# Peptides against a protein of PDB entry 3WG5: the designs that were tried, part 300

Target 1, 218 residues: chain A of PDB entry 3WG5
Amino acid sequence: LAKNIVYVAQIKGQITSYTYDQFDRYITIAEQDNAEAIIIELDTPGGRADAMMNIVQRIQQSKIPVIIYVYPPGASAASAGTYIALGSHLIAMAPGTSIGACRPILGYSQNGSIIEAPPKITNYFIAYIKSLAQESGRNATIAEEFITKDLSLTPEEALKYGVIEVVARDINELLKKSNGMKTKIPVNGRYVTLNFTNVEVRYLAPSFKDKLISYITD
Target 2, 218 residues: chain A of PDB entry 3WG5 as posed
Amino acid sequence: LAKNIVYVAQIKGQITSYTYDQFDRYITIAEQDNAEAIIIELDTPGGRADAMMNIVQRIQQSKIPVIIYVYPPGASAASAGTYIALGSHLIAMAPGTSIGACRPILGYSQNGSIIEAPPAITNYFIAYIKSLAQESGRNATIAEEFITKDLSLTPEEALKYGVIEVVARDINELLKKSNGMKTKIPVNGRYVTLNFTNVEVRYLAPSFKDKLISYITD

## One batch from the design tools (peptide; made by RFdiffusion4, then SolubleMPNN)

Design b2_p29_3_s1
Fold by OpenDDE base, seed 5:
Structure b2_p29_3_s1 (fold): chain B 218 residues (1-218), chain C 218 residues (1-218), chain A 29 residues (1-29)
Amino acid sequence: as target 1 above (218 residues)
Amino acid sequence: as target 1 above (218 residues)
Amino acid sequence: SELEEQSRKGFPVITFPYSPAAQAARAAA
């Protein structure tokens, strides 16, 4: 019986234009093989919002379900990572991870203090993050508060408040808990029921270019 | 039976003098073929006000209906994009998009802070955006608040408040939902009832020049 | 319009910023 393939790939570090290329490459590989899903193990402190928005678009254009998994313990889907998660087909978090802190900034001053974004930009991202939450049937009020209160949540809180779908310790528990769940957004215009009953897990390694750029940006 | 043609073209990025050339080219092609309409998939964070006003004029001078579609999910008709949308024959938004944040600025200071526009300029654009809303039978109060409150809206909010006409997930749903709607502004002095019952969709690709300038401005 | 002409002559280019700073404000989300 043909085994359903689930790809697992890692994206770690700052969200940049190169992170988009990583998402695009990983999703494309999984699409080509008609995978049941791809799980992206995400660990990001944040990054560029333009890159973030492009990544969200790429996820939403995916021909297969894209699961964002905040992993391993100690990882975060912080700032830009929260938007990416909210734009995905399913969000999971490992215990000991965090999500949120989505307030946009202009950068850091010479003294290391945050330069606040003007209201225009903040309001834009409030609308944007709320739209992602609403589209995915997730808590839009909390999504807004990720900006307005710079809120960060534990996995248990995020699950309780309806921000995420699964708390899982590892890939096996994630697959078990998410089996039979519907995607929170459409795949090719249809909500897909995930079938992880007879699954082969395939890990995607970063390319040499991925490793090099990660090394330069770290 | 002669199929009604609907053109679809994408305009992404900052609104500049070159964006005007893109609008002009796309609309001209659709006019030459006597299309039922052209749908412009718009994803813009904003841009130059002079280019924006020229684009609005070009849309209003169109011999065929110009539909602004904020697409794909994650896209925005932000700032200048809102004016363009409000100046068009029909506005649609995909779920997970945004519209608004229309407060004019003079630019950015060396530290990245916004340089506010003087009241005279702000008041000009308040009057301008209200006129676009009034002419198109859209919510002029909210249009004003796009400036005065720097408001951004989700598709659902924009529909609810009478800023836009359609929320649609894709081109097919857009055509289905907008079929039989009247244009919100005249086409050659007449309000046109859109007929999308027997439609052939034709996609316009960006020219080489369009791609090059997009690459340079990104 | 006179205001458009005055805006062109007397004021810096009016932008609806998604300028590098709005991109930067976008950037640090």
Scores: peptide ipSAE 0.034, ipTM 0.250, DockQ to the pose 0.129; fails the geometry check
Fold by OpenDDE base, seed 1:
Structure b2_p29_3_s1 (fold): chain B 218 residues (1-218), chain C 218 residues (1-218), chain A 29 residues (1-29)
Amino acid sequence: as target 1 above (218 residues)
Amino acid sequence: as target 1 above (218 residues)
Amino acid sequence: SELEEQSRKGFPVITFPYSPAAQAARAAA
């Protein structure tokens, strides 16, 4: 029986227009190979809201399940990363990772203080993050509190509160635990049951450009 | 009585040669103004070991106390960030932050798998991180476990185990709690008692270059 | 939305502060 392919790729750093290009490239490769899923090892402190929304759209347009795996231990799906995770087909977190802290800001003042987003923008992202949670059957109240309280959760808390689906130490445990799970959002209009019983794990390397931008952004 | 100045600056993202330039610039500004201290709001997933070691050296050469504040909630002083924190005069963490996950790697393979550091490199960083902990009177066993077990700690755990000195929700609470504390390493050969009783908080903005690199790295 | 359009136009640049946890994950190199 043809081994189902699961791709694994890492996206690390701030969410920018280039992070969108990374998501797009990785998902496209996995789509072209008719993969069972792609696991994105996400480690992001946040970033641009526009890029984040584009990434969410790209994930939701994926022809295959996109699993956000907050990995390795110490990683986070913070701020923009939380939105991306909530927009994905499955969220996993490794022990020692975090999710949340989603309050939007306009930036930093010349003195380094945070310029708060006007209520209109904050309310927009509250509505947006709640919609992502609701569409994926995840905890919309906690999603709102990621903004209103700048709440951060451990994997155990996030699992307990219904923000995420899996806590896993590594890719093998993730595959084992997520096997037979339904995607939290549709793939091509259908909730897909993940089949990781006979999989080949293929890792996708960052392109030279990805490395360079990661290097410049690092 | 002349208000003692405390600078606050944010360093966010990967630890690179440019992150060194940020640390150097911020510390230099605070030194020039004879600040009581500088608080670096650190949120880093890690980065380059060489840049990290340079940053540690720059902090240890500071003419003023450098406080690493893992902030805001959701932030981390992960990997290289932990080394930087352990090399600093005081570590604070906000609730919902993390510290640890310090295992060095050589990078990522073309397939995205982690290339493990050879034992010689791992052992070097074990010795290095233990030295930072020992020099600062922090838990060297936990520091080692940040590498050997890729351990990550909450602020409460890190405080409990003697890795950090303060858990604080914001700059005001940090100043309140750290007031009267001695630096964990010397400033110009002397352990300094922090005086935050009459302070002016001055925020340092990232330079345009800092913003651009943060933007490129974001 | 007007906000999406403004966000796309880069003004105002809406950013999410890097959560401390997100920054920790990047440390693996």
Scores: peptide ipSAE 0.033, ipTM 0.261, DockQ to the pose 0.180; fails the geometry check
Fold by OpenDDE base, seed 2:
Structure b2_p29_3_s1 (fold): chain B 218 residues (1-218), chain C 218 residues (1-218), chain A 29 residues (1-29)
Amino acid sequence: as target 1 above (218 residues)
Amino acid sequence: as target 1 above (218 residues)
Amino acid sequence: SELEEQSRKGFPVITFPYSPAAQAARAAA
């Protein structure tokens, strides 16, 4: 019986235009091989909203399920990372990770203080994050509070509140727990039931460019 | 028994940054008076996508239900107007109106031919319009086809396919038919049941600025 | 667009005007 392929790739660091290129490359490779899914191991403190929105769009356009896995322990899907997760087909978190803290800002002052976004911008992202939650059948109230209260959740809390679908310690547990789950958003216009019964896991290495950019942005 | 107020305002012409100001002003007035709803009589051939997205956001942030009513007969919620409608709490159309034709373009050439949007842009708006449809419990497949096929629908077709909620000849019929309906998206985080049993209709006139801009953009 | 300009400032950088999203937002629809 021909094994279905599941790709795994890491995305770490600040969300930038180059992060979009990473998502695009990884998803494209997995699409070309008709993978059952791609798992993105995500660890991000946040980043650019433009890049984030492009990434969300790229995920939503994927021909295969894109699973965001907040990994390893100590990692976060913070700020922009939360939006990316909420825009994905399935969210998983490892124990000891976090998600949330989504309040948009204009930047940091010279003294390191946050420059607050004007209400219009904040309200835009409230609407945007709520839409992502609603589209995915996730908790839109909590999604809003990720901004309004700068709420941050543990994996267990996020699961309990219906923000995420899986808590898993590693890729093997993730595949086991997510097997038979329906994607939270459509793939090619249809909700897909994940089939991880007979899969081969393939790890995608970052390109040289990916490594260089990660090094520069860290 | 204190009458609930329903505001009615007209938005006509191309969707621009000034159209956002009109929506914002009208909705704000209705919010201030704790209106049961505001009905926006919409007639637009389309316009700017940025303004459209801002308008959708403003509608979604409304403290009261915003009903988009494609009116009068001969009017359209074309292109950008369709997105606005799909982002609203309730869509109504008068007989002899149309909705759809949502394919994004970069503009018009000197010879009047359409400059096609690159696939990345088209795909963005496909994802966006589908999200609006899904959030509102409307037909996401048809929403996609508004772009991919440049589909345009009659009120009867749109109702049949689950794109809109009401076909009504005038405001009185709209109020009668929509009475007791739930909003298709939340108001202040909750789906609201419309109560039009004992309402006073108040018409909002366009401001001088609104009139001037409409004249210039027409 | 103001949205694009606002988006450039992100989490904290919001959306960049020349991003595909920003370009899309500037498109006619």
Scores: peptide ipSAE 0.032, ipTM 0.205, DockQ to the pose 0.110; fails the geometry check
Fold by OpenDDE base, seed 3:
Structure b2_p29_3_s1 (fold): chain B 218 residues (1-218), chain C 218 residues (1-218), chain A 29 residues (1-29)
Amino acid sequence: as target 1 above (218 residues)
Amino acid sequence: as target 1 above (218 residues)
Amino acid sequence: SELEEQSRKGFPVITFPYSPAAQAARAAA
């Protein structure tokens, strides 16, 4: 019997329109091959709100489960990354990672100081992040506090408070622990039970363009 | 007598953090050489609000006059480009260019539809764009309408309504027409009278990084 | 890309701050 495929791809750095293209490309490849799931190894400090919302929408429109995995140790799903995670079918974190700090800002001044977002922008994203949490059956109170308190959580805290579903050290442990879990949001209108018992793991390499942009933006 | 230097640089494409770096680099070079002014040939459809605000701040902090020139024919200073122009020491446009369309949005959906900004974001940028217009002695009513009506203007209209200072076909005509004009905002706390009677024009080339990013983002 | 072409249609974008960790990661690259 042909093994079910699980794709793994890495997304690192700021959330931008290019990051959207990466998500779209990776998910599309996995969809074309009818993968059981795609795991996105995410390490992001945040980025653009528009790109974030587009990425969330792309995940929600996916024909296959999209698992956000905050990996490796030392990585974060900060700011925009938290929204993306909360919009996904399953969230996993490695030990030594973090999630949260979601307060929107207008940007940084030349001196590196934060330019605060007006209250209505903040309130908009409070409503948005709470909706993502509620729709996924995750902790909406903590989701709000990611903004109002700029809260950051450890994997253990995030799991304890019902923000995430899995703490795993590596892909193999993630597959093992998430096997038999239901997606927190629907895939094509249905909640899917993940089956990782006989899977082939395929890693997606960054495109030449991805490498070039990473080189330029890093 | 050593000729006063006028620098000319091109900025084309979306307004991003990289665009800020381009502005900063170009202005810094011109400042180091004590140029009479720098002319930025601008062609932008818009971009990030944060990068835009940082660029405006960088222009306002410039030790030398920064002239925004919407060039060549067919170019635009759209959206973020309009804010940048309104934040500059002098605005020029070539015939066949446009300025305006400043309504903030959150981004585009996957289907290409606009995701509308919440009213408070729109109102914030209305206040911001009006402040730029008022501080520069430009038409604040039209600046507001760039958002509220998504208004776009021709060079002739923009000049007529007091949004811009110069319509010019090329750099030589721009220098000729702007000679003796006062900057619309201060340079180092003082309004400067431009002197282009005996100038050397120096063109700044894009860095290798600039070329590479342009190639990737185009 | 279609997204770059869409972004060329000229709308300002709101951003989320880069976490201090991200600023540090940019410094470590």
Scores: peptide ipSAE 0.039, ipTM 0.302, DockQ to the pose 0.539; fails the geometry check

Design b2_p29_3_s2
Fold by OpenDDE base, seed 5:
Structure b2_p29_3_s2 (fold): chain B 218 residues (1-218), chain C 218 residues (1-218), chain A 29 residues (1-29)
Amino acid sequence: as target 1 above (218 residues)
Amino acid sequence: as target 1 above (218 residues)
Amino acid sequence: KEEEELRKRGFPVITFPYSPAAVAKRKAA
């Protein structure tokens, strides 16, 4: 029986153009192998809005379901990570992780203080994050509050509020709980029912370039 | 006769948080040695707005004059580089360089097309770039047009329009032409008259970390 | 090459902050 393949890859650190390249590479590998899905173990404090928007677009253009999994415990899908998650086909979180804190900023001053984004930028990203939530059938009110209140949620709260779909301790529990779920956005124009009953899990390693950039940005 | 020291350092490539660290390191070295000025040879296509704003702030907080020199021929102070230049104590350009193209974008789509920034973001950066121009006594109308028309200027045009202060072929000509000029913004609350009559030029090399990041981002 | 030329246009990129709260929670674990 040809086992459906599920790829698992880790993306950790700041969201940059390099992070886009990682997403693109990993998703492309999984697409080429006609995988049932790819699970991206995401642990990010945030990053660039441009890279984030490109990543969201890359996920939306994926020929296979892309599951964002906030993992391991202690990880976060903070800021840009929340947008990426909301743009994905399914969101899962491990216990002890967090999601939210999506207020756009212009940067940090020399003293480490936040340079606030002008209201016009903030309002753009409010509209954008609400769009992602609405398109995915997730809680658009909470998505807005991720910006307006700089709200951060636990997995249990995020599940309760309809921001995420799964709380899972590990990949096996994630596969078990997400089996039979429909994607929250379409894959090639169709909502796909995930089939994780007879799957082979394949772990993708970071490229040498991926390791090098992680080493330098840490 | 204690020679006034002028430091020269090169910053090339995309404006990132690492570029901020380079600016901070170079300016700090020059501050510690009570240099007459630091000249940053800038060649950038642009980069992150957050890093750019932090760099501008770092320049404004400098205890010594920071001269942005668009160098060598073929270099540009494009996009974020223009903001950095407009935030500096003096702008110089070599013949065959360019400045401008300051329209903010959200990023690039997968097909390489520009994702336009919403008008609200564009308007913020119009206000910001005009502020930099006004504070430095430079042409605020042209600064606005760097965004609204995506205008790029030659050194000769930029000088003519009052965007920059010096056109110089090399460091020696720059020192000669800028000698006796007042900084376009204050240093520690005071406009400083540059004295390059008896100077020692010290070149700062990139750190190992600087070289490594340049190698990875190229 | 085209991405490099477009990067050469140096558009200011908006950054979403590192959630200080998310970063702080990582240091406490």
Scores: peptide ipSAE 0.162, ipTM 0.413, DockQ to the pose 0.632; fails the geometry check
Fold by OpenDDE base, seed 4:
Structure b2_p29_3_s2 (fold): chain B 218 residues (1-218), chain C 218 residues (1-218), chain A 29 residues (1-29)
Amino acid sequence: as target 1 above (218 residues)
Amino acid sequence: as target 1 above (218 residues)
Amino acid sequence: KEEEELRKRGFPVITFPYSPAAVAKRKAA
């Protein structure tokens, strides 16, 4: 029996393999409880491409809808965060947040300068991000431009251009606005209509391990 | 029917979430073919702790033995690589390789100096690495010292101290020496005696994606 | 923090934007 439960968890900081573990743990808990959805409050400046791709896969394999919520105000789904969002069942943003700036880099030189990725890598990620956008019925042109123009968008722009689905100030507004929306990607092969009527909101606290790793990465 | 097949795959470079994907892909292929084992030729200077922990979990969940082989000569299982090795079913090293140097760091400052991890983090990884060693019947004291003393060992030292199981110059010598050994951790809840009699060695090439990510990380 | 460590150890921290690996698994499924 599907429970009228929505889980909320925060993922903050760099996208790393630990971030994958957090996603996996949080989604697994929500799956086990047969939740209506999990909302991941995402605030990331970016991170590792590999971790990002694993997270996207984990989201796509979720038995329940995974909503990426760029939150709180001032947060970003920057770089890797944009890919994660585009790979999710629903994207929401709080006012005063941002999404985009997705150009892959090899890293930083000793002097702190960006080491540009070879065109082959950039082109791969262009194809990848466009695929995520297309699969989710989101703006693939903008998705490409997140790389080619290093574009960052406001919530309003992202909504306008069909990159995201919801602008919401808080969880309650998010639930209200997303109620009755279909997931942008399938859950277990089917698009799910979100039902947030009379839901219990359960906050998932970081595990001790999550806190420790966040403490390591923060 | 268990096939007399051993897969060999190379994982080189930083331990990242992509490295996890490589491990997962390679192990999955070997599982699907019901291989006797997979040998991962590992050459890593280290990487992300989160990715490392996920890799360890993936190895421990393998339906077949996963042998970490620090190879070729000059390669290392440094930092995160040591944890991965200690979490595996069997560790081999080629002459002229190294293992250890596991002190967690928070990163590097702008001036290139190491940012030390807080004691809480260090202590967590001490406990973790000791657990890996203990679970695999390997030297937990040395495992701790990989952190506390930032110890690096030669293959001969690692063998002598019971950190690894095999010193081998190549795959053929590895197969010969490891034949009849029991896995240091269970496979599907049971310790497996490796049977490398009349095995076919199959090399797994990096996927195009693997090559691309390696190209990004190399 | 781990990215900085990787950088100092000579690991290119491919800080995303992007990882190619996750896309590969979806196309293979």
Scores: peptide ipSAE 0.111, ipTM 0.331, DockQ to the pose 0.137; fails the geometry check
Fold by OpenDDE base, seed 2:
Structure b2_p29_3_s2 (fold): chain B 218 residues (1-218), chain C 218 residues (1-218), chain A 29 residues (1-29)
Amino acid sequence: as target 1 above (218 residues)
Amino acid sequence: as target 1 above (218 residues)
Amino acid sequence: KEEEELRKRGFPVITFPYSPAAVAKRKAA
């Protein structure tokens, strides 16, 4: 029987228009090969709202399941990363990672202080993040608190509260634990049962452009 | 008599955190040399609100006059660029340039449609741009309309409406026309009369980092 | 360092529209 393919790609750093291009490229490659799923190893402190919303939309338009995996230990899906995770078909976290802290801001002042977003912006993103949680059958109350209380959770807490679906130490454990799970959002209008039996894992490398931008933004 | 120094630097492309670094570097060099002024040749389609606000603050904290010059012909101070101009000590435009179109957005959808900012964000930036215009003695009504009507102006219109101070074809004409003008905002708490008599023009080149980022963002 | 760390904390930020030409260039890049 032809082995099902699972793609794995890494997205690290700030969420920007370039991060959207990375998501788009990686998902497109996996779609073209009719992969069983793509796992995105995500480590982000956050980033731009526009890029985040476009990434969420790109994930939700995917022809295959997109699994967000907060990895490795020490990584985070902070701020914009939490929205991306909540917009995905399945969320996994490695031990020692974090999720949350989703409050929008206008930016930073010269003294490094946060310029707070107007209440209406905050309220917009509260509604948006709650929508993502509700559509994915995840905890919308905690999603709201990621903004209103600047809440951050451990993998164990996030699992307990119904924010995420899997805690896994590595890709093999993730595949094992998520095998037979249904996607939390539809793929092409249907909830998909993941089949990770006898899968081949293919790693997608960052493009030269990806490496260059990462080097400059670090 | 020691020639007064005027620095000229170019800032082109999207307004980002890197654009802030460019403004900061250029102004700092000119401050250290006690220049009579720095002229920033600006050509931007817009960019990030956070970077824009930081740039405005950096300009307003300058120890020397910062002149925004929309240059060359075909250039624009669009969106975020208009805020930067309105936050500066003097605005000049070359013939065939534009200013305006300042409506904030959340981003673009996958189909390329604009994701509108919530009314509260729009209202915040209306108040902000009006403040910049009022503090600089420029037309606050037109500044508001740059957002509410998505208004864009020619140099001649902008001059007529009291949005800008100078229309000039080149640096020499700009220096000639702005000689003896008072800054529209204070420098170190005082309005400065520009003295461009017997000046030496020094051009600041983009750093290697500036060139690299421009190459990647283009 | 603190600004860089805060910049790294990546809160969603609002944007201003880019010119149609700039949007087109980003899609072509």
Scores: peptide ipSAE 0.044, ipTM 0.298, DockQ to the pose 0.493
Fold by OpenDDE base, seed 3:
Structure b2_p29_3_s2 (fold): chain B 218 residues (1-218), chain C 218 residues (1-218), chain A 29 residues (1-29)
Amino acid sequence: as target 1 above (218 residues)
Amino acid sequence: as target 1 above (218 residues)
Amino acid sequence: KEEEELRKRGFPVITFPYSPAAVAKRKAA
């Protein structure tokens, strides 16, 4: 029986327009091969709200399940990364990772102080993050508190509160634990049951452009 | 019977991108030789959070056990050093050393006053340090209090509270006490039992670059 | 260019702060 393919790709660093291009490229490759899923190993501090919203839309338009995996240990789905995760078909976290801290800011002042977002913007993102949580059947109260309390959670807390679906140490454990799970949002209008029983894992390497930008932004 | 090799290297000073390069180099050498373990003699006042997180990731990706040894007497695993230790396969401390004081700061003002981290960042690092402690089976409550109470502990207190695994006066005592211990986190997905019964200790000297940077940053 | 376009659309460049790089600039005391 022909093995189903699961792609694995890494997204690291700030969420920018370039990060959108990475998501789009990786998902498109996996779509073209009719992959069972793509796992995005996500490690992000956050980034731009516009890029984040575009990434969420691209994930929601995916023809295949997109699993956000906060990996490796020490990684985070911080800020914009939390929104991306909440917009995805399945969220996994490795032990020693974190999720949350979603309060929008306008930036940093010259003195390094946070420039607060006006209440209108904060309220917009509260509504937005709650909608992502509700649509994915995840904890909308905690999603709101990621903004209002600037809350960050461990993988175990996030699982306990129903923010994420899987805690896994590596790709093999992730595949084992998520096998037979339904996607938290629809794929092409239908909830998909993940089939990881007989899969080939294919790693997508960052493009030369991906490597160069990562090198410049690090 | 061919002796198992244990490497010993020293990391001293502020945690920076250069400190990451030192960790990466030392661990890579020990990995190439299939060492039983590498012991990092750590003495740090703290440093950059980004470099710290990268170091934690590098340790967790190690093909061999990485033992953080707070050494010599008078040394500390302060701030960033505590996170690194909590992300490692085994923590040892020499008598007269300290661990803790993990409250993140933005830096120092021109007058030398601490610029406090915004609650968002403090909460992120609370979640992060708790996840490191939980994954390693170490005291997550104390890990949180390293931030919230800016707590510093003696080796005896840290051992008593389950923050560290070994108190040892020197490398020989460390090897003796840690022989037969399981790593607190997995190595290549498996918990390893340390075998120090018939080992050769090899000291890795700092590179010329390591010496030069230490000289400039001291 | 995108920042300029967003500024033109009245969307403030909203950054989500938790840049480990911004955190990275923070010394753990």
Scores: peptide ipSAE 0.142, ipTM 0.344, DockQ to the pose 0.144; fails the geometry check

